# Designs tried in a protein design run: peptides against a protein of PDB entry 5ZKO. Part 16

Target 1, 44 residues: chain A of PDB entry 5ZKO
Amino acid sequence: SASNPRKFSEKIALQKQRQAEETAAFEEVMMDIGSTRLQAQKLR

## One batch from the design tools (peptide; made by RFdiffusion4, then SolubleMPNN)

Design b1_p11_2_s3
Fold by OpenDDE base, seed 5:
Structure b1_p11_2_s3 (fold): chain B 44 residues (1-44), chain C 44 residues (1-44), chain A 11 residues (1-11)
Amino acid sequence: as target 1 above (44 residues)
Amino acid sequence: as target 1 above (44 residues)
Amino acid sequence: LREAELLRLRK
């Protein structure tokens, strides 16, 4: 629509950024779990 | 793994919640765009 | 996909 194209696009971009950041944070948690698992194996 | 199962599960749960919230926020933005489009049509 | 990753790490 012609009424708020810039504002809408900016809002969408911001939300996509937030989603990407949350995904990255999730992947970091998963990496930590994986690392913990690896450490546990090394100690056995 | 047995070492931090509770903490990991809690972290994962929190991240899932955050991702769900961000998805909901994105959907809200999309709804606003849709509503604006509908309103513009009604005024024509 | 995220759920699948979670399941892999839980096991």
Scores: peptide ipSAE 0.173, ipTM 0.681, DockQ to the pose 0.087; fails the geometry check
Fold by OpenDDE base, seed 3:
Structure b1_p11_2_s3 (fold): chain B 44 residues (1-44), chain C 44 residues (1-44), chain A 11 residues (1-11)
Amino acid sequence: as target 1 above (44 residues)
Amino acid sequence: as target 1 above (44 residues)
Amino acid sequence: LREAELLRLRK
């Protein structure tokens, strides 16, 4: 494996970014659910 | 929003799956780093 | 964090 510490650091950083993006996507889903619930409450 | 609770559940499940996949990818990177470190130690 | 959000949603 010719990978150097800098390359590993870059890989780790990229993976952290991807995890953060997935978290953001999940939070968006939760916001949609929350909005739907709020709308349902307004219609009651 | 015409989304029903089942659809929300599906979205959440998909997001959890994606998060798990990203975690697995991260762990793979860490294994590669660990293997590289072990190899370096063997060469000392 | 994610599980906590799910719990909030359930309530």
Scores: peptide ipSAE 0.160, ipTM 0.678, DockQ to the pose 0.048
Fold by OpenDDE base, seed 4:
Structure b1_p11_2_s3 (fold): chain B 44 residues (1-44), chain C 44 residues (1-44), chain A 11 residues (1-11)
Amino acid sequence: as target 1 above (44 residues)
Amino acid sequence: as target 1 above (44 residues)
Amino acid sequence: LREAELLRLRK
């Protein structure tokens, strides 16, 4: 296997970062939905 | 907000896909680590 | 957590 433990740890860290970024993007979408709902409520 | 509920659902679906892909990539790294450990065990 | 958020979205 071409990778050593150091390379593994780097790859794991990178993947964790990517997952965190994707989660943040998802949460942003959810916030937008929430804002839309709040605005709709205000207009009632 | 530029996005409607349909756009939200599409974005959510996309984010779910991305997260699944990132999870799969992470699991692959973990499998590689596991294989390395198993081989090391065999050589003892 | 994400699944819970999706459930909230459906309401």
Scores: peptide ipSAE 0.162, ipTM 0.679, DockQ to the pose 0.108; fails the geometry check
Fold by OpenDDE base, seed 2:
Structure b1_p11_2_s3 (fold): chain B 44 residues (1-44), chain C 44 residues (1-44), chain A 11 residues (1-11)
Amino acid sequence: as target 1 above (44 residues)
Amino acid sequence: as target 1 above (44 residues)
Amino acid sequence: LREAELLRLRK
């Protein structure tokens, strides 16, 4: 059906957004680790 | 605190899992697109 | 990139 291309494009866009959000969440975790290390270093 | 490294490792592992799941979901969408295209080609 | 970043944090 002619509507399929649009629906697929929407699905792809949604998945790209989810992947970006998960990447951002990962980066946040890494920043927290980095901050903790820096804090520990300052306290030494 | 000494528990922080383990907690961070767990967070990282969880995020890696989520990213893998999102990648798999994306691949499924792409496969569906490919299958639809193939089917359309066969019907032509 | 993610794996490389993880390796950097483990060092």
Scores: peptide ipSAE 0.157, ipTM 0.671, DockQ to the pose 0.048; fails the geometry check

Design b1_p11_2_s4
Fold by OpenDDE base, seed 5:
Structure b1_p11_2_s4 (fold): chain B 44 residues (1-44), chain C 44 residues (1-44), chain A 11 residues (1-11)
Amino acid sequence: as target 1 above (44 residues)
Amino acid sequence: as target 1 above (44 residues)
Amino acid sequence: LVEAEALRLRR
């Protein structure tokens, strides 16, 4: 059985990218909430 | 404009769940790599 | 690290 560390490294890299994308999506949600809150405060 | 904190909370919860799922997926990849390594060691 | 046939690409 040949060692294929490249294939594992690619798999890890892809999964790390997915984690980063989900983090970015979370930050976007939080930014939208924050901006909405700020807008609501300005309209009072 | 009615405050809808529930909708924001649901959005946050969903995004946190996605992050957790991606983490679990990463852990599964690492477990597969680890088990493969262990099996290769046992067969030597 | 050795690749096993059981290790499939994760979707």
Scores: peptide ipSAE 0.193, ipTM 0.657, DockQ to the pose 0.046
Fold by OpenDDE base, seed 2:
Structure b1_p11_2_s4 (fold): chain B 44 residues (1-44), chain C 44 residues (1-44), chain A 11 residues (1-11)
Amino acid sequence: as target 1 above (44 residues)
Amino acid sequence: as target 1 above (44 residues)
Amino acid sequence: LVEAEALRLRR
């Protein structure tokens, strides 16, 4: 199997993109929770 | 909106799990590439 | 870094 270095590079790049997207989704969840806490403080 | 701390904890836990799964998938891709390189060396 | 953010939310 001719190691297609380009195909391996594409797989690595795609997986890095997925990891970054999951990190962004986590940051969004954290921002929502933080915002909810801040709003709760303003309403007290 | 009663901040359901339990629901927020569940969301965080789920997102952490997804991040871990994406990391594991990346490690698998890297292992496959490493194994392919090692096999290519053995055949030469 | 992600563990540090998770730890911040636990406080």
Scores: peptide ipSAE 0.205, ipTM 0.695, DockQ to the pose 0.088; fails the geometry check
Fold by OpenDDE base, seed 4:
Structure b1_p11_2_s4 (fold): chain B 44 residues (1-44), chain C 44 residues (1-44), chain A 11 residues (1-11)
Amino acid sequence: as target 1 above (44 residues)
Amino acid sequence: as target 1 above (44 residues)
Amino acid sequence: LVEAEALRLRR
């Protein structure tokens, strides 16, 4: 099939968005862990 | 809530797995684009 | 050729 550069660009953009969303989710998990650790230190 | 280090480690591991899966999916998209381009060149 | 089209349809 003829390459559709626009369709390729859209696929790349969508996949980059998914990677960014997973990175944001990871950062949220790390923030939650960090806040939990800080709370545990305050209670000690 | 008391920090459960094991649960934190599991959450981090799961999120890292998701990031790796999304990276692999991106690489697959790029390989498909590359192969499609190569095929288009062979037909020219 | 066939495999590249099948892969394109998956995504």
Scores: peptide ipSAE 0.179, ipTM 0.660, DockQ to the pose 0.047
Fold by OpenDDE base, seed 1:
Structure b1_p11_2_s4 (fold): chain B 44 residues (1-44), chain C 44 residues (1-44), chain A 11 residues (1-11)
Amino acid sequence: as target 1 above (44 residues)
Amino acid sequence: as target 1 above (44 residues)
Amino acid sequence: LVEAEALRLRR
């Protein structure tokens, strides 16, 4: 089926999007942890 | 709260796991595309 | 072609 290459490219694009979303979620967690540590140090 | 460091480490571990899972899913997609291309070349 | 259909069924 001539649609297979398009479907594969679509799947690759979706997986790249998911990878970017998971990276962003990780960066958000690390930012929140960093902010919490900075706040704790300022209270000390 | 003394529980925050443990909860942060748990969140980091979960996000690293998700990143690894999404990477594995991407590699699987690329492997299947590679196999499909190889099969199509063998049929020609 | 069978693997392309298997990919479609799995995801």
Scores: peptide ipSAE 0.183, ipTM 0.656, DockQ to the pose 0.090

Design b1_p11_3_s1
Fold by OpenDDE base, seed 5:
Structure b1_p11_3_s1 (fold): chain B 44 residues (1-44), chain C 44 residues (1-44), chain A 11 residues (1-11)
Amino acid sequence: as target 1 above (44 residues)
Amino acid sequence: as target 1 above (44 residues)
Amino acid sequence: VELELRALMLR
């Protein structure tokens, strides 16, 4: 189906936003792992 | 909050799946753009 | 990054 360049640009921008959000969520999980390890080290 | 390594692994796996899905959606948009360009070239 | 995280979880 013939979509115009503007519509494609909007779709690309939306997908880039979603990818950034998923990356941020991954980084949050990594920070939680780091914090958990730090706590475990303090308990030893 | 103390989560265990298994729970972290599950969260990482889920985030990787989501990232792959978003990448696939982006690639689909790019394929649609490519197809549209090819059609436009055929009309010229 | 993921590989490093897995290594950190196993340590």
Scores: peptide ipSAE 0.139, ipTM 0.666, DockQ to the pose 0.044
Fold by OpenDDE base, seed 4:
Structure b1_p11_3_s1 (fold): chain B 44 residues (1-44), chain C 44 residues (1-44), chain A 11 residues (1-11)
Amino acid sequence: as target 1 above (44 residues)
Amino acid sequence: as target 1 above (44 residues)
Amino acid sequence: VELELRALMLR
């Protein structure tokens, strides 16, 4: 249980950071797919 | 490097799951804040 | 984004 407004804000900030990290990981996967596709096109 | 479309899809599915888990954790924090606020109002 | 991703995987 978040006991104090400061602790609540810290927990929210931490969760936002985690969401941003997961978004970055997702974007990396997308970039890998995109690059693989581009390479396949260049080799044809 | 994602070598095969199946592996790509699996990686994406895993990332989506992670994002959903982080969202759920965020919603839990928000619910805790909301419940605390409601309890404080009931006790006044 | 999901639709674009699926489209990318199918090519």
Scores: peptide ipSAE 0.134, ipTM 0.661, DockQ to the pose 0.045
Fold by OpenDDE base, seed 3:
Structure b1_p11_3_s1 (fold): chain B 44 residues (1-44), chain C 44 residues (1-44), chain A 11 residues (1-11)
Amino acid sequence: as target 1 above (44 residues)
Amino acid sequence: as target 1 above (44 residues)
Amino acid sequence: VELELRALMLR
């Protein structure tokens, strides 16, 4: 079916977006750790 | 707090798991594309 | 990244 390539490309694009979102969530966790560390250092 | 490193490591582990799951989902999409392509080639 | 994170938590 001629629609298959488009549907596949859309699925790939969606998965890439999800991977990017998970990367961003990971970076947020890292920022939270960094901020917590900075706060702890300021209180020392 | 001494529990902070453990909680952070757990959050990181969870995020890594999610990233791996998204990678696996992407690979599944690619396999489906490959299988569809193979089927299309066999019918040509 | 993991090693950096571990290092960050231990600092």
Scores: peptide ipSAE 0.139, ipTM 0.658, DockQ to the pose 0.040; fails the geometry check
Fold by OpenDDE base, seed 2:
Structure b1_p11_3_s1 (fold): chain B 44 residues (1-44), chain C 44 residues (1-44), chain A 11 residues (1-11)
Amino acid sequence: as target 1 above (44 residues)
Amino acid sequence: as target 1 above (44 residues)
Amino acid sequence: VELELRALMLR
């Protein structure tokens, strides 16, 4: 069906968005770790 | 707290798992596209 | 990035 390419493109775009969101969540975890370490150093 | 490194490691592991799952889902979409294209070629 | 995080946690 001629509409298949568009539907597939949309699926790919949605998957790329999810990958970006998971990357952002990972970066947030890294920031939390960094912040926790910095706080611990300031208290020493 | 001495338990923080373990908790952070667990968070990282969970995020990596999510990233892997999203990658697998993307690969599945790509396979579906490839299969559809192959089927269309066989019908031509 | 993961390796860097692990290195940071070990400090």
Scores: peptide ipSAE 0.139, ipTM 0.659, DockQ to the pose 0.042

Design b1_p11_3_s2
Fold by OpenDDE base, seed 1:
Structure b1_p11_3_s2 (fold): chain B 44 residues (1-44), chain C 44 residues (1-44), chain A 11 residues (1-11)
Amino acid sequence: as target 1 above (44 residues)
Amino acid sequence: as target 1 above (44 residues)
Amino acid sequence: MEKELEALMLK
């Protein structure tokens, strides 16, 4: 595992980036769901 | 993108799993940092 | 995030 402050910082930064990417992917899924739902409502 | 409720559910479930995995990975990093810090304190 | 999902399901 990380043995020094720089290595810790690097690991944290990487994990924060991954979390942001997964959040963005989730938001994209939710946007697609929302768009589909909105379209379905408009077509009713 | 997802076209039906099942596909939406599948996508959401997958993203939730990924988020949980990334959270666990982050917690592991933080635990390692905490352990290192605690050890350094004990050796002072 | 679960709350966001729930909110979207309820809208």
Scores: peptide ipSAE 0.079, ipTM 0.678, DockQ to the pose 0.102; fails the geometry check
Fold by OpenDDE base, seed 2:
Structure b1_p11_3_s2 (fold): chain B 44 residues (1-44), chain C 44 residues (1-44), chain A 11 residues (1-11)
Amino acid sequence: as target 1 above (44 residues)
Amino acid sequence: as target 1 above (44 residues)
Amino acid sequence: MEKELEALMLK
């Protein structure tokens, strides 16, 4: 089943991409939190 | 803006869940690779 | 990441 290694590598690559995208989305949320806090402090 | 922390916490929780799901999917692919390798070795 | 998140929510 020589086609299996290729299919597995493709699936792994897709999963790694999804993990990176979810990490980036998390970082964006964290940046938004930081920005909101900074704005709130400036208004005090 | 007292509602912002709640919204942020909810967004973070969702992102953490997605990250865990993608990790589990990756682990499943790796297990399938391991199983396929073991089967191939048994046929040698 | 969870500890950083908690630290952010507490500040």
Scores: peptide ipSAE 0.072, ipTM 0.663, DockQ to the pose 0.043; fails the geometry check
Fold by OpenDDE base, seed 3:
Structure b1_p11_3_s2 (fold): chain B 44 residues (1-44), chain C 44 residues (1-44), chain A 11 residues (1-11)
Amino acid sequence: as target 1 above (44 residues)
Amino acid sequence: as target 1 above (44 residues)
Amino acid sequence: MEKELEALMLK
């Protein structure tokens, strides 16, 4: 059915958005690790 | 604090798992699209 | 991403 391509494109777009959000959350965790390490180095 | 590296590694592992799950969901959607296209070709 | 993680863990 011709309605399926639109529904699939919307599902793909949603999944790509979720992947981007999870990547951003990962980068935030990595930034926190980096900042913690930098702080620890400054305290030495 | 020495407890922070473990917490960060756990958070990273969780984020990687979530990314893998979202990738699998994306691949499932793509498979459904491919199957639908193949079925449409067979009906022609 | 994994290489970036590894690089951060080695510092």
Scores: peptide ipSAE 0.074, ipTM 0.666, DockQ to the pose 0.044; fails the geometry check
Fold by OpenDDE base, seed 5:
Structure b1_p11_3_s2 (fold): chain B 44 residues (1-44), chain C 44 residues (1-44), chain A 11 residues (1-11)
Amino acid sequence: as target 1 above (44 residues)
Amino acid sequence: as target 1 above (44 residues)
Amino acid sequence: MEKELEALMLK
């Protein structure tokens, strides 16, 4: 497909954004695990 | 939140899957760029 | 990502 280089650049930028958003979501889940563990330790 | 460790494991697995899917989508875009460049070189 | 997971499990 004669897709314009600009169209590829836009697609790459969009995919990089999605990767960053999914990384942030993962880090949030991991922080929640860490917080829950810390709370459980305090309750002992 | 008293989220069950199993719920965290499920969330982590889901996020890893999403990251892999976004990586695959990125690789596909890069392959399309490479293919388009190769075609353009052949047309010269 | 996996290294970050491991680091949080060690805390």
Scores: peptide ipSAE 0.076, ipTM 0.679, DockQ to the pose 0.103; fails the geometry check

Design b1_p11_3_s3
Fold by OpenDDE base, seed 3:
Structure b1_p11_3_s3 (fold): chain B 44 residues (1-44), chain C 44 residues (1-44), chain A 11 residues (1-11)
Amino acid sequence: as target 1 above (44 residues)
Amino acid sequence: as target 1 above (44 residues)
Amino acid sequence: VEKELEALMLK
């Protein structure tokens, strides 16, 4: 079937947004770890 | 609070798995586009 | 990737 190019573009855009959101969530986890490490260093 | 290193490692591993799953989903979308294009070329 | 898709849609 003639897959509507618009539907493909929307699907790709949605997947890229999901990847960006998961990257942001990963960065948040890393910041939490970094903050914890910094606190531990300040207590030494 | 002493954030348990095990909890951080598990959280990171989970986020990396999610990123891999979203990448696989993106690759699937690209394969669908490629297949549609191949079909269109065969019909020309 | 978005640019590649656009290029593919224009061909």
Scores: peptide ipSAE 0.072, ipTM 0.667, DockQ to the pose 0.045
Fold by OpenDDE base, seed 2:
Formats: C-alpha cells, sequence, structure tokens
Structure b1_p11_3_s3 (fold): chain B 44 residues (1-44), chain C 44 residues (1-44), chain A 11 residues (1-11)
C-alpha cells in the first residue's frame, strides 16, 4: 500500500537519528577524556 | 589516578557497542523493507 | 540511505 513507503522512510530516518545521537555521545566521552588529560597537565 | 584510564576505556567500549547496536537495528529495518518487497513480488 | 531507500522502493 502507498502508506508503506512513508512508514519505511520514517523508520530509516529515526534510525539515522539514533546513530547520530550515539556518535555525539561518543564524541562527548572523548572530550571528557581530553579535558581530564588537560587538567592533569595543568597540575603537573 | 591509575583508575581513570580503565574507566575511560570502558566508556569508549560501551559507546562503540551502542553504535554497533544501532547499526544492527538499521540493517534490520532495511531487511524488513526488502522482505516486504519480496512478498509483494511473489503476489504479483 | 535515501537513495538506497528509493532503490528499494522501486524494485
Amino acid sequence: as target 1 above (44 residues)
Amino acid sequence: as target 1 above (44 residues)
Amino acid sequence: VEKELEALMLK
């Protein structure tokens, strides 16, 4: 039915958004690591 | 502290796992689309 | 992905 293409498109879009969110979360973790290292260097 | 490197490594590993899970979920959606099309072709 | 979807819908 003509409704299926839209539903599938929406599912794909939703999954792409989730992938982007997890990428952003990963980048945040890496920033936290970087910040911790920078702080440690300042204290030396 | 010596505990920090391990904690950060664990956080990175966890985020990589989440990214892999979202990739798998995306692939499942694409498989569902493919299956729907295959069924439609069989009914023609 | 959008192109892949389109290709999948046309098949």
Scores: peptide ipSAE 0.079, ipTM 0.666, DockQ to the pose 0.038; fails the geometry check
Fold by OpenDDE base, seed 4:
Order: sequence, then structure tokens, then C-alpha cells
Structure b1_p11_3_s3 (fold): chain B 44 residues (1-44), chain C 44 residues (1-44), chain A 11 residues (1-11)
Amino acid sequence: as target 1 above (44 residues)
Amino acid sequence: as target 1 above (44 residues)
Amino acid sequence: VEKELEALMLK
């Protein structure tokens, strides 16, 4: 039915949002690692 | 401390797993769309 | 990917 395209588009948008959130979470982890490393270098 | 590298590696591994899971979920959505379309074509 | 999806929905 004509409503299916909208529902599919919404599902896709939701999945893209989730992927972006997981990417952001990964970037945060990498920033934390980088910051820890930088701090360790500064203390030397 | 010496335990930090392992903890960071574990965090990275977890995030990579989450990214893979979200990718799989997206692929499932795409399969559902494709299947719906294929079925509609078969019924014509 | 979005363009391919849109194309898939229109078929």
C-alpha cells in the first residue's frame, strides 16, 4: 500500500541515526584514549 | 596503569561489535524492502 | 545507499 514507502523511509532514517550514534560513541572512546596518552606524555 | 591498554582494547572491540550489529540491522531493513518489492513483482 | 533504496522503493 501507498503507506509502505513512508514506513520504510522512517526505518532507514532510524537506522542511519543509530549508525551515527555508534560512530560518535566510537569517536569518544578514541578521544579518551588519545587524551590519556597525551596526559601521560605531558607528565614525563 | 598497565591495565589501561587492555581496557581500551576491550572498549574498542565492543564498539566495533555495536557498529557491526547496526550494519546488520540496516541490511535486514534493506532485505525487507527488497523482498516486498520482489513479491509485488511476482504477483503481477 | 539512500539513492539505491529510493530506487528500490519505486520499482
Scores: peptide ipSAE 0.079, ipTM 0.667, DockQ to the pose 0.039; fails the geometry check
Fold by OpenDDE base, seed 5:
Structure b1_p11_3_s3 (fold): chain B 44 residues (1-44), chain C 44 residues (1-44), chain A 11 residues (1-11)
Amino acid sequence: as target 1 above (44 residues)
Amino acid sequence: as target 1 above (44 residues)
Amino acid sequence: VEKELEALMLK
């Protein structure tokens, strides 16, 4: 049915959004580690 | 504190696992689209 | 991949 392409595109868009959100969460973790390390170095 | 490196490594590992799971979910969606298209072509 | 899907939708 002609409705399938739209449903597929919506599923892809949703999965791409989830991938982007998980990437952002990973980058946040890495930034927190980097900032904590820098702070620890400054306190020495 | 010396406990921070382990906690950071665990956070990174968890985020990498989530990224891999979302990638697998995306690949599954793409496989479903591909198979559906192939089936539709066979039915024509 | 999204571009490939778009190309498939146009066929």
Scores: peptide ipSAE 0.067, ipTM 0.664, DockQ to the pose 0.037

Design b1_p11_3_s4
Fold by OpenDDE base, seed 4:
Structure b1_p11_3_s4 (fold): chain B 44 residues (1-44), chain C 44 residues (1-44), chain A 11 residues (1-11)
Amino acid sequence: as target 1 above (44 residues)
Amino acid sequence: as target 1 above (44 residues)
Amino acid sequence: MEKELEALKLR
């Protein structure tokens, strides 16, 4: 029930936090891939 | 260990899915807020 | 995110 503005604000803040965490997890995966590629290039 | 390109591709796909799900959840919250505001306006 | 993915494809 979308009745309390405070509750909505808290839900929005929580969702923004979750999105930031998922972004950080994605960036970590990309960094791992990037590091692996860089290592492979250095070993050539 | 960032060694298998297939594993990386799968991890990226999974993270994209999670981000899409979090975006959908955020949009739902925003729609609920919007609907509540619209209802309040109609009752005036 | 999409830009980072494209950058990954170009490497």
Scores: peptide ipSAE 0.111, ipTM 0.694, DockQ to the pose 0.073
Fold by OpenDDE base, seed 1:
Structure b1_p11_3_s4 (fold): chain B 44 residues (1-44), chain C 44 residues (1-44), chain A 11 residues (1-11)
Amino acid sequence: as target 1 above (44 residues)
Amino acid sequence: as target 1 above (44 residues)
Amino acid sequence: MEKELEALKLR
């Protein structure tokens, strides 16, 4: 049990980092899709 | 290279799931903090 | 994120 405020702040910071990493990974996937579509359009 | 649209859709779906899981984990941390604060107040 | 998905659907 996170009865320690310091442990809570550390947990929050870690979770915020993970959320940012997952957002970045999502944006990378979206860029890859966008780039692939652009390449396909240029080949037409 | 995700040149396959099917692979892109799968990647997006997986990334959406991961993002939802990270959001749920964040909400759990916030609930634990709220519960701990309430317990501390009741013990005063 | 939903807006980014919609932007990909519209492209």
Scores: peptide ipSAE 0.109, ipTM 0.696, DockQ to the pose 0.072; fails the geometry check
Fold by OpenDDE base, seed 5:
Structure b1_p11_3_s4 (fold): chain B 44 residues (1-44), chain C 44 residues (1-44), chain A 11 residues (1-11)
Amino acid sequence: as target 1 above (44 residues)
Amino acid sequence: as target 1 above (44 residues)
Amino acid sequence: MEKELEALKLR
């Protein structure tokens, strides 16, 4: 298989982007949990 | 929105799985780069 | 990720 360093760099960049997107999605879920807990405390 | 702790735990578990899958995909790309470099060295 | 989980447990 033609060792295209450019193709590897593109694949690495794409995977790094996907990791960042999944991290952002996780942070959004955690923020929603935090807000829900804060709201539940205010209702006590 | 109904604070379903179960739904949050499911979302967190799903995001952890996705992060693990993306990490595995990254490691596969890096392993392919490593193998390609090793093959290129053998052809010298 | 794990550090963010811990930070939310402390709130």
Scores: peptide ipSAE 0.112, ipTM 0.697, DockQ to the pose 0.105
Fold by OpenDDE base, seed 3:
Structure b1_p11_3_s4 (fold): chain B 44 residues (1-44), chain C 44 residues (1-44), chain A 11 residues (1-11)
Amino acid sequence: as target 1 above (44 residues)
Amino acid sequence: as target 1 above (44 residues)
Amino acid sequence: MEKELEALKLR
């Protein structure tokens, strides 16, 4: 199988993008939790 | 919206799982690169 | 991981 370093780089870049997207989704969940907690604190 | 800490924990756990899966996919790509490089070294 | 990507670009 021919060494296709470009194809490997593209695959790695795609995986990095997916990891960043999953991190962003995690941060969104954490923001929602934070907002909910802030609301709960204001109601106490 | 009711504070559902259990639902948040489940969402976080799911996102952590997805991050681990994406990491595993990246490691697989790196293993394939490593194997290809090892083969190329043996052929030189 | 970022350093692994750089190592691929340099080789």
Scores: peptide ipSAE 0.091, ipTM 0.680, DockQ to the pose 0.045

